# Peptides against a protein of PDB entry 5HOI, part 322

Target 1, 351 residues: chain A of PDB entry 5HOI
Amino acid sequence: FRYMPFSPAGTPFGFTDRRYLTMNEVGYVSTVKNSEQYSITVSFFDVGRFREYHFEDLFGYDLCFLNEKGTLFGQSKTGQIQYRPHDSIHSNWTKIIPLQAGERITSVAATPVRVIVGTSLGYFRSFNQFGVPFAVEKTSPIVALTAQNYRVFSVHYSQFHGLSYSLSELGTSSKRYYKRECPLPMSLPNINSDMKKDANLDYYNFNPMGIKSLFFSSYGDPCIFGSDNTLLLLSKWRSPEESKWLPILDSNMEIWKMSGGKETTDIHVWPLALAYDTLNCILVKGKHIWPEFPLPLPSEMEIRMPVFVKSKLLEENKAILNKKNEIGADTEAEEGEEDKEIQIPVSMAAE

## One batch from the design tools (peptide; made by RFdiffusion4, then SolubleMPNN)

Design b1_p29_3_s3
Fold by OpenDDE base, seed 2:
Structure b1_p29_3_s3 (fold): chain B 351 residues (1-351), chain A 29 residues (1-29)
Amino acid sequence: as target 1 above (351 residues)
Amino acid sequence: SEIERKFAEEVQKLMKEIEEEKKEKEEEE
């Protein structure tokens, strides 16, 4: 197993000279290979609030995290990190993270108040927004990080225990755990079934855990979107005994429903963020499961708990289509299936 | 909902584009 650098919603180069380093609700960061150099562009969805900017990257940054105040870059092998504020009021800063032989930075996260670095050896390093260090903690190997304000959601991998997660708060004096290396009920990519299409092999070589993204919801709940295209939300995390992962959206099922039950093998959801009860995402057309260039406009999906199994809905829809074809009656049968979808308000997950 | 309606319209648009791109390829072969 090889630890790979992870950034939220990052894409591989594939056969191209360009990729997305990261994307979320704020915007997207792209990098282009220019001979031995890279050109990085930081783009925003709200063009009225932020101005797009670019710079030459001599280091080959392979880690990125974008927030509303700045962009954090990292180089997984050298341990170099750079924070670039979007405004000109604050200066850019650069730091080298000390790495042991064979250690890699696997993920980075930044909020307006914290910078976090996770490594393949499980070193968790915390800094303030100015790059002043707080602490170094030894955890299980870190494979992914996200952060909101003072909270950090970390995903860990052990060869013996599989995937685990932690939820912590980085106060001024100490780190508090709400969850510490608890089992993460996310399916790993099945190399033998999912890789039958050559197009997916490149993605799993780039991201062997199949974590497309992880983020906090607008209510501050940890979310993860895996290779199964299911959005998981951690509910009731303030109550350790009551905390559970909720499958709040099966994106493959939703696309299939919206298609009218057609084959949707060439339409993919790429997750950005969860705002209230709505998943912000990119709808991807084609064989690749990740967005290419130019980036499509973000789409919005309502969250819905998958109460129905796709196979049963396929059988029922085939039975309805067969009955409609026999009876020649167009109109009345659509109303009865809508009433069964229980929308769970995200407000119930934040308690 | 209005969000669901827009999302359905986007999915249907993409499905139509995929069907058109398939027909164009079948006409070129």
Scores: peptide ipSAE 0.583, ipTM 0.921, DockQ to the pose 0.633
Fold by OpenDDE base, seed 1:
Structure b1_p29_3_s3 (fold): chain B 351 residues (1-351), chain A 29 residues (1-29)
Amino acid sequence: as target 1 above (351 residues)
Amino acid sequence: SEIERKFAEEVQKLMKEIEEEKKEKEEEE
């Protein structure tokens, strides 16, 4: 296993010279390879609020986090980080994170008040928005970070313990844990099933944990979107004993329902953010599970707990068809084509 | 809901585009 640099909703280069470093509800950061250099563009969905900007990247930034106030960049191998405010009032700053031999920055996060750096050795480094350090903590190896205000959601990976998560608050004087390295009930990518499509191999090499994105909801709840295309929300995290992960959306099932029960192998959800009860996402058309260039406009999905299993619905529909055929035994065997649209029960469309 | 309706329309549009792109490839072969 190799620790890879993770950024929320980041995409691989694949066979192209371009990729998204990160994307969320604010916008998207792209990088283009120009020989030995990179050109980075920071684009925004609200073009009225922010202007797109670009710069030359001589360092090869492979980590990024975008927020409403600025963009944090990181280079996983060299330990260089750069914060670029969106406004021209605040200056850019650069810092080198000291890395041990074989240590890499695996994830970075930034809020208007905090900068966080996580490493493959489990060093958790916190800074203010000006790059002034607060603390260094040793944790289990960090594979992903997100942050909102003073709160940090971190995902950890150990070869011995699998995936865990922490939820912490970075106050002015101290770090408080709401959750500390608790088991994360997220399914890891199944290499044997998912690798049968060459298109997915490149993605799993880029992101071996299959974490497409993680974010805080508009309500401040930690969310994670894995390789199973299920959105998990951490409910009741303020009550340690009552806290649970809720599967609040099966995006594959929702696309399947919206298709009328057709094959949807070439339609994918790419998560951006959870705003109230709606997942902001990119609908991706094609073999690749990630968005290409140009980026489609964001779409909105209503969250729904997956009460129904696709396989059971298919079995029930087959059982209904078989019962109709048993009652119709007296009329001529018209070989009606098997491609009958799966009637989604009207009750599922009315809620 | 109106959100679900719009999302369904977007999915149906993409499905149609995929079906058209498949037919175009089958006509070129």
Scores: peptide ipSAE 0.582, ipTM 0.923, DockQ to the pose 0.748
Fold by OpenDDE base, seed 3:
Structure b1_p29_3_s3 (fold): chain B 351 residues (1-351), chain A 29 residues (1-29)
Amino acid sequence: as target 1 above (351 residues)
Amino acid sequence: SEIERKFAEEVQKLMKEIEEEKKEKEEEE
């Protein structure tokens, strides 16, 4: 097994001089190899909110994370990281992460308030958005990271235990764990079956774990999309005893249904984000399971929540709050209540 | 749903393009 640099929805070069470093709901980051240099472009889906920008990369960045405020870059071998705000008002910063012999940065994540670096030796390094360090923790080897606000979803790999995950919150003074190195029930790529098509060999050499992407949903739930093209969502993660992974979308099955039951071997889903009850994705046509250039427009797939539709629960809670406000109860809705666990009505919790 | 309808239309469009590209190759051979 070889630790490879992971970025959410990143693509290999294949036989080309260009690839996507990362993509999500905000946009996509591409790199083009020109002799000994790279040219990086940061592009956005909302062209009215953000302006595309490019720069010359002399370091060969192989890690990337895009958010609404900036882009984090990393070089897996040298330990160099760079944060580039989208707004020109804020300065870029660069830092070198100290690496041991044979250690690699395996994943990076950035939110508007945190920067996270994970390594092949399991060093978890946290920073603020200005690159000021908070802490260094030793965990199992990190293979993937994503983050939303103060929350971090990390995937770990052990040769003895396979894949595990952690869910943590990076406060100002301390790290809190909601989940700590719990088993991750994701299928690994089957090299013998999936590699029979030469087109997939390049992808599994680039990403041996087959994790196409990981993200937080718009509701703050950890999501992972593996090589089996199934979207897994971590439900009830605030309740340690009730927490479970839900298969909320089989994308191969949905494409097959939408085709009218025809062969769909040349149509693939590439995941971007989960917004409410819809997977934002790229529909890929061709032999390669990843998007080529130019990038197609994003598509939306409706998810099948097996137990509860979160949108309906939120609408019901809003309707209850609106009724309380009409009754003239000056309950100061503290702005902090949006992060409260959606209380499932006792009647629905008993079924 | 309207979302499912649009997604189905996109998949059907791609399927048609794949079928046309196969016919063009069979006519060139």
Scores: peptide ipSAE 0.579, ipTM 0.922, DockQ to the pose 0.468
Fold by OpenDDE base, seed 4:
Structure b1_p29_3_s3 (fold): chain B 351 residues (1-351), chain A 29 residues (1-29)
Amino acid sequence: as target 1 above (351 residues)
Amino acid sequence: SEIERKFAEEVQKLMKEIEEEKKEKEEEE
């Protein structure tokens, strides 16, 4: 097994000179091979909010993470990382991550407040948005990272234990774990079934774990989309004993339903983000399971459970809070109440 | 829902395009 660089919804080159380094709800980052160099383009879905930009990449960045404030790039072999704010007011910064012999950066993540680097030896490195280091921790080998605000979702791989995950919060003074190297119930790619189509071989060579994407939902729940095209959501993660992975969408089944029960072998979901009760994705036409060029417009898939229940409960809780404020009860809204996990009633979790 | 309706329309559109591309290949052979 070789640890490969992972970026959320990144695509292989295949037989082309072009690939997506990453894509999500904000936009997409593409790279084009130009002889000995690369040209990187950072594109946005909201063209009114952000200006597309490009630059020449002499380093061959193979890791990327896009957020609303900037783009993090990484080179898996050299350990170079670069953060590029979208706003020209803020300066770009570059740093070299020290790597041991044979160590690779396997994933990078960036939020407006944190930069995270994970490696094939399990080094977890945290920085602020300016590249000031906070800590270095050694974990199981990291294969994927995503982050939202101060929270980090990490996927780990051991040859002996398979896939595990961690959920942590990177405060100012300390790292808190909500989950630490817990088993991840995601199916690994089955080489014998999934690779019967030569088209998929290139993808699994690029991404041996078959993790198409990794993100936080709009509600701050960790989400993972594997090779089985099932969206898993981590529910009740604030309650370690109650935390569970929920298969909230079988995208193959949904495409099959929407087709009227026809063969849909040439239609694929490529995940971008989960916004409330909708999966933002790219519908991919063809033999390749990943989007080619040009990128199609994003599509939305409705998710009925459990995220829809969570949205209703959030609205109900807001309505209760607004009523309490109208009644002039100086209930000190402890700043901690907004961070209370919305418990889905057990009765609704069984439907 | 309106979201589900739009997604179904997109899937049906892609299915039609795939069927057309298959016919074009069968006519070229």
Scores: peptide ipSAE 0.580, ipTM 0.922, DockQ to the pose 0.481

Design b1_p29_3_s4
Fold by OpenDDE base, seed 1:
Structure b1_p29_3_s4 (fold): chain B 351 residues (1-351), chain A 29 residues (1-29)
Amino acid sequence: as target 1 above (351 residues)
Amino acid sequence: SEKSKKFAEKVQELMEEEKKEEEKKKLEE
């Protein structure tokens, strides 16, 4: 097994000189190999908010994380990272992460307030948005990272224990864990079934865990999209005993339904983000399960969230609205006790 | 929903393109 650099929704080069380093709801970062150099382009879906920009990459960045304020780049072997704000008011900064012999940066994440670096030896390094270090922690080997605000979702891999995850908050003074190296019930790529197509071998070599992407939902719930094309959402993570992964979307089944029950071999969902009840994704047509060039326009897939997730999201939104209103007006909202036993549709339990 | 409709329309568009490519291959054989 080899630890590979992971970026959310990143694509392999395949037989081309181009790939996507990362993509999400904000935009997409591409790299083109030009002899010994790379040209990186940062593109945005909202062209009115930010202008596309490019630069020459002499380091061969193989890690990337895009957010609404900037782009973090990393080089897995050298330990170099660069943060590039989208706003010209803030300066770019570069740092070298010290790596041990054989250590690789496996994932990077950036928010407007935090930069996170994870390594193949399980070093978790945290910085502020200016590259000032907070801490170095030793964890199980990190294979993927995402972050939203102060929260970090990390995926870990052990040869003995398989996949685990952590959910943490990086405050100013301390790291808090909501979840710490808990089992992640994600299926690993099945080498024997999936590898019969040459196109899948290249992807597996690029991403051995089959994690197409991971992100936080608009509600701040950790999401992961695996090789099985199932979107998992971590529900109730604030309650350690009640926390569970919910399969909120089988994208293969949704494509199958939308196709009128035809086996489509050449249509794939490539995940970008989850906004409320909508998966933002790229619909990919072709032999490769990943988007090629040019990037198709994003598509919005409505998720039939289980009613108990939707109710809790409504309660959390009411609690957020009530906390916003408790800073304001005293209005008595009535305690309607509708204990309706929502039957989970048998179709989610039988397959 | 309107989102689900647009998504279904895009899946159908891609399937029609796939079918045209398959029909084209069968005409070239």
Scores: peptide ipSAE 0.375, ipTM 0.822, DockQ to the pose 0.529
Fold by OpenDDE base, seed 2:
Structure b1_p29_3_s4 (fold): chain B 351 residues (1-351), chain A 29 residues (1-29)
Amino acid sequence: as target 1 above (351 residues)
Amino acid sequence: SEKSKKFAEKVQELMEEEKKEEEKKKLEE
């Protein structure tokens, strides 16, 4: 097994000079190989809100995370990370994550308030949006990360224990766990069954875990989309004993129904985000299970969420909105500035 | 729903394109 760099909905180069580093509901980041250099383009689905931009990449960034405020880039081998705000008012920053011999950055995530770096040795590094370090924690090896606001969803892999997940909140003073390295009931890619088509071998070499994407829903629930094309949602995560993974969509079955019961081998769902009861996705036509160039327009797939999940999510959103209204708008800004710098040993800090 | 209808229409469009490509291949063989 080899730890590979993971980015949400990232695609391999395959036989081409170009790939998507990441894509989600905000947009898509592409890289084109030009000799020894790369040209990166950050594109947006809402062209009225954000201007597309490009830059030359001399480092060969292989990790990316896009949010509504900026783009985080990472180089898995060198440990270099770069944050690029979409707004020109804020400066770009670059740091080097100290890596041990053979250690790799395996995933990066960024929110408007936090930057997270996960490694093949299980180092979990947290920063604010300006790259000021908070803490370094040792966990099981990290294979994937996503984040929303202060919440982090991490996927871990151990050769002995398989896949696990954590759900944590990165407050100003401490990391709170809602879930800590709990078993993840996701099937790993079956090399012998799924790789009968040579076209899929390239994808599993790029992504051995078969995690096409992971994200938070619009309600703040962790979602994961595996190689089985099933969307899993973590329900009731605030109640540790009641928390469960819900298979909210089998995309293969839904495509099969819409095809009139034909085995369609050439239509694939590529997940972007879950907004309410709608999966935002790319419908991919062709031999490859991932989108090629040009990127097709996103499609919206309606999900029949269990009524009980929808009602609780609406109650939780109302409770969050009521708390945000009781905590005046000024306190969300102050909670971001009172970030007590935890003194990290210089040897573990990012340069 | 309107979303489910648009999604189904896009799936049908892609299947019609697939069928045309298969028919074209059979005419070239």
Scores: peptide ipSAE 0.374, ipTM 0.823, DockQ to the pose 0.480
Fold by OpenDDE base, seed 4:
Structure b1_p29_3_s4 (fold): chain B 351 residues (1-351), chain A 29 residues (1-29)
Amino acid sequence: as target 1 above (351 residues)
Amino acid sequence: SEKSKKFAEKVQELMEEEKKEEEKKKLEE
């Protein structure tokens, strides 16, 4: 097994000189090999909100994380990271992460308030958005990271224990765990079955864990999309005893249904984000399971699972809160109710 | 839903293109 640099929805070079470093609901980051250099382009789906920009990369960044405020780049071997705000008002910053012999940065994540670096030796490094360090923690080897606001979803790999995950919150003074190195019920790529198509070999060499992407939903639930093309959502993560992974979408089954029951070998779902009840994704056509160039327009896949209960319960809770506010009850109690996990009635979880 | 319809239409478009490419390959062999 070899630890490889992971970025959400990143693609291999394959036989080309170009790849996507990362992509999500905000946009996509591409890199092109130009002799000994790389040219990086940061592109956005909402061209009215953000302007595309490019720069020459002398370091060969192989890690990337895109958010609404900036792009984090990393070089897995040298330990160099760079944060580039989208707005020209804020300066770019660079830092070198100290790496031990043979250590690699395996994943990076950035929010408007936090930067996270994970390594092949399990070093979890946290920074603010300006690159000021908070802490270094040693965990099981980190293979993937994503973050939303102060929350971090990390995937770990041990040769003895397989895949695990952590869910943590990075406050100013301390890291809180909601989940700490719990078993992740995701299937690993089966080299012998999945390699029957040579086109998949390049992807598994690039991403041995088969994690196409991981993200937080719009509701702040950890999501992971594996090699089996199943979207897993961590439900009830605030309740340790009730917390479970929900297979909220089998994308192969949905494509099969939409095809009228035809086996399609050359249509693939490439996950970007989960917004409410909708998976934002790229529909990929061809032998490669990843998008090539140019990037197709994103597609929206509706999820039938009880995420509808969460939206209705949020609307009902907002309607209850608005009614309480109309009755003139004191405003101080409101901040504490948004963090209450919406209790889905047991009757609606069984349909 | 309207989203599910648009997604189904996009999958059908891609399948029609796949068939045309397969038919074209069979004509070139």
Scores: peptide ipSAE 0.376, ipTM 0.825, DockQ to the pose 0.455
Fold by OpenDDE base, seed 5:
Structure b1_p29_3_s4 (fold): chain B 351 residues (1-351), chain A 29 residues (1-29)
Amino acid sequence: as target 1 above (351 residues)
Amino acid sequence: SEKSKKFAEKVQELMEEEKKEEEKKKLEE
């Protein structure tokens, strides 16, 4: 087994000189090979919010993470990382991560407040947004990372134990675990079934775990999208005993329904993000399961949220409303018993 | 919903394009 560099929704080169290093709801990062150099472009879906930028990459960055404030790049073999803010007011910074012989950076993540580096030997390295180190922790080998604010979702792989996950919060002084190396009930790519299509060989050589993407939902729930095209959501992660993975979307089944029950071989869902009850994705047409160039516009797929996820969202919305009322409650207590029916978004009402 | 409708319309568009490409290949063979 070889640990490969992973970035959320990254694509292989295939037979081309181009690939996506990463993509999400913010935008997409592409790299073009030109002889011994690479040209990187950072593009945004909201063209009014951010200006597209490019730069020459002399290092061959093979890891990337895009957020609303900047882009983190990494080189899996050399240990070089670079953070590039989207705003020109903030300076770029570069750092070399010390790697042991044969160690690789396998994944990187960045939020506006944290930078995380994971390695094939299970070194978990945390930094602030300026590249100042907090800690180094030894975990099981890290294969994928994502982060939102102070929270980190990490996927680990052991040859003996398979896939596991951790969910942690990186405070100023300490790392808190909500979940620590718990079993991840995700199916690995089945070489015998999935590899019968030559088009999938290149993808599984690029990404042997079949993790197309992982992200946090808009509600801060860890999500993972595997080779089976099922979106898994980690529900009730604040309660260690009640936490479970929910299959919230079978994208193959949804495409099948929308096709009128026809077997489609050449339409694929490429996941970007989960915003509320909507999966942002690229609809890919063709032999390859990943988007090619140019990138199609994102599509929005509504998710029939399981009742248990809906109830949690209602509780979290109540808690947000109560916190807003506590901040506003220095003004007059008008007694109105308005049973404000929590407007369940009409899309979540079972017709 | 309007989102589900737009998504379904895009899936149908892609399927119609796939069919045209398959029909074209069968005419070139």
Scores: peptide ipSAE 0.373, ipTM 0.823, DockQ to the pose 0.514

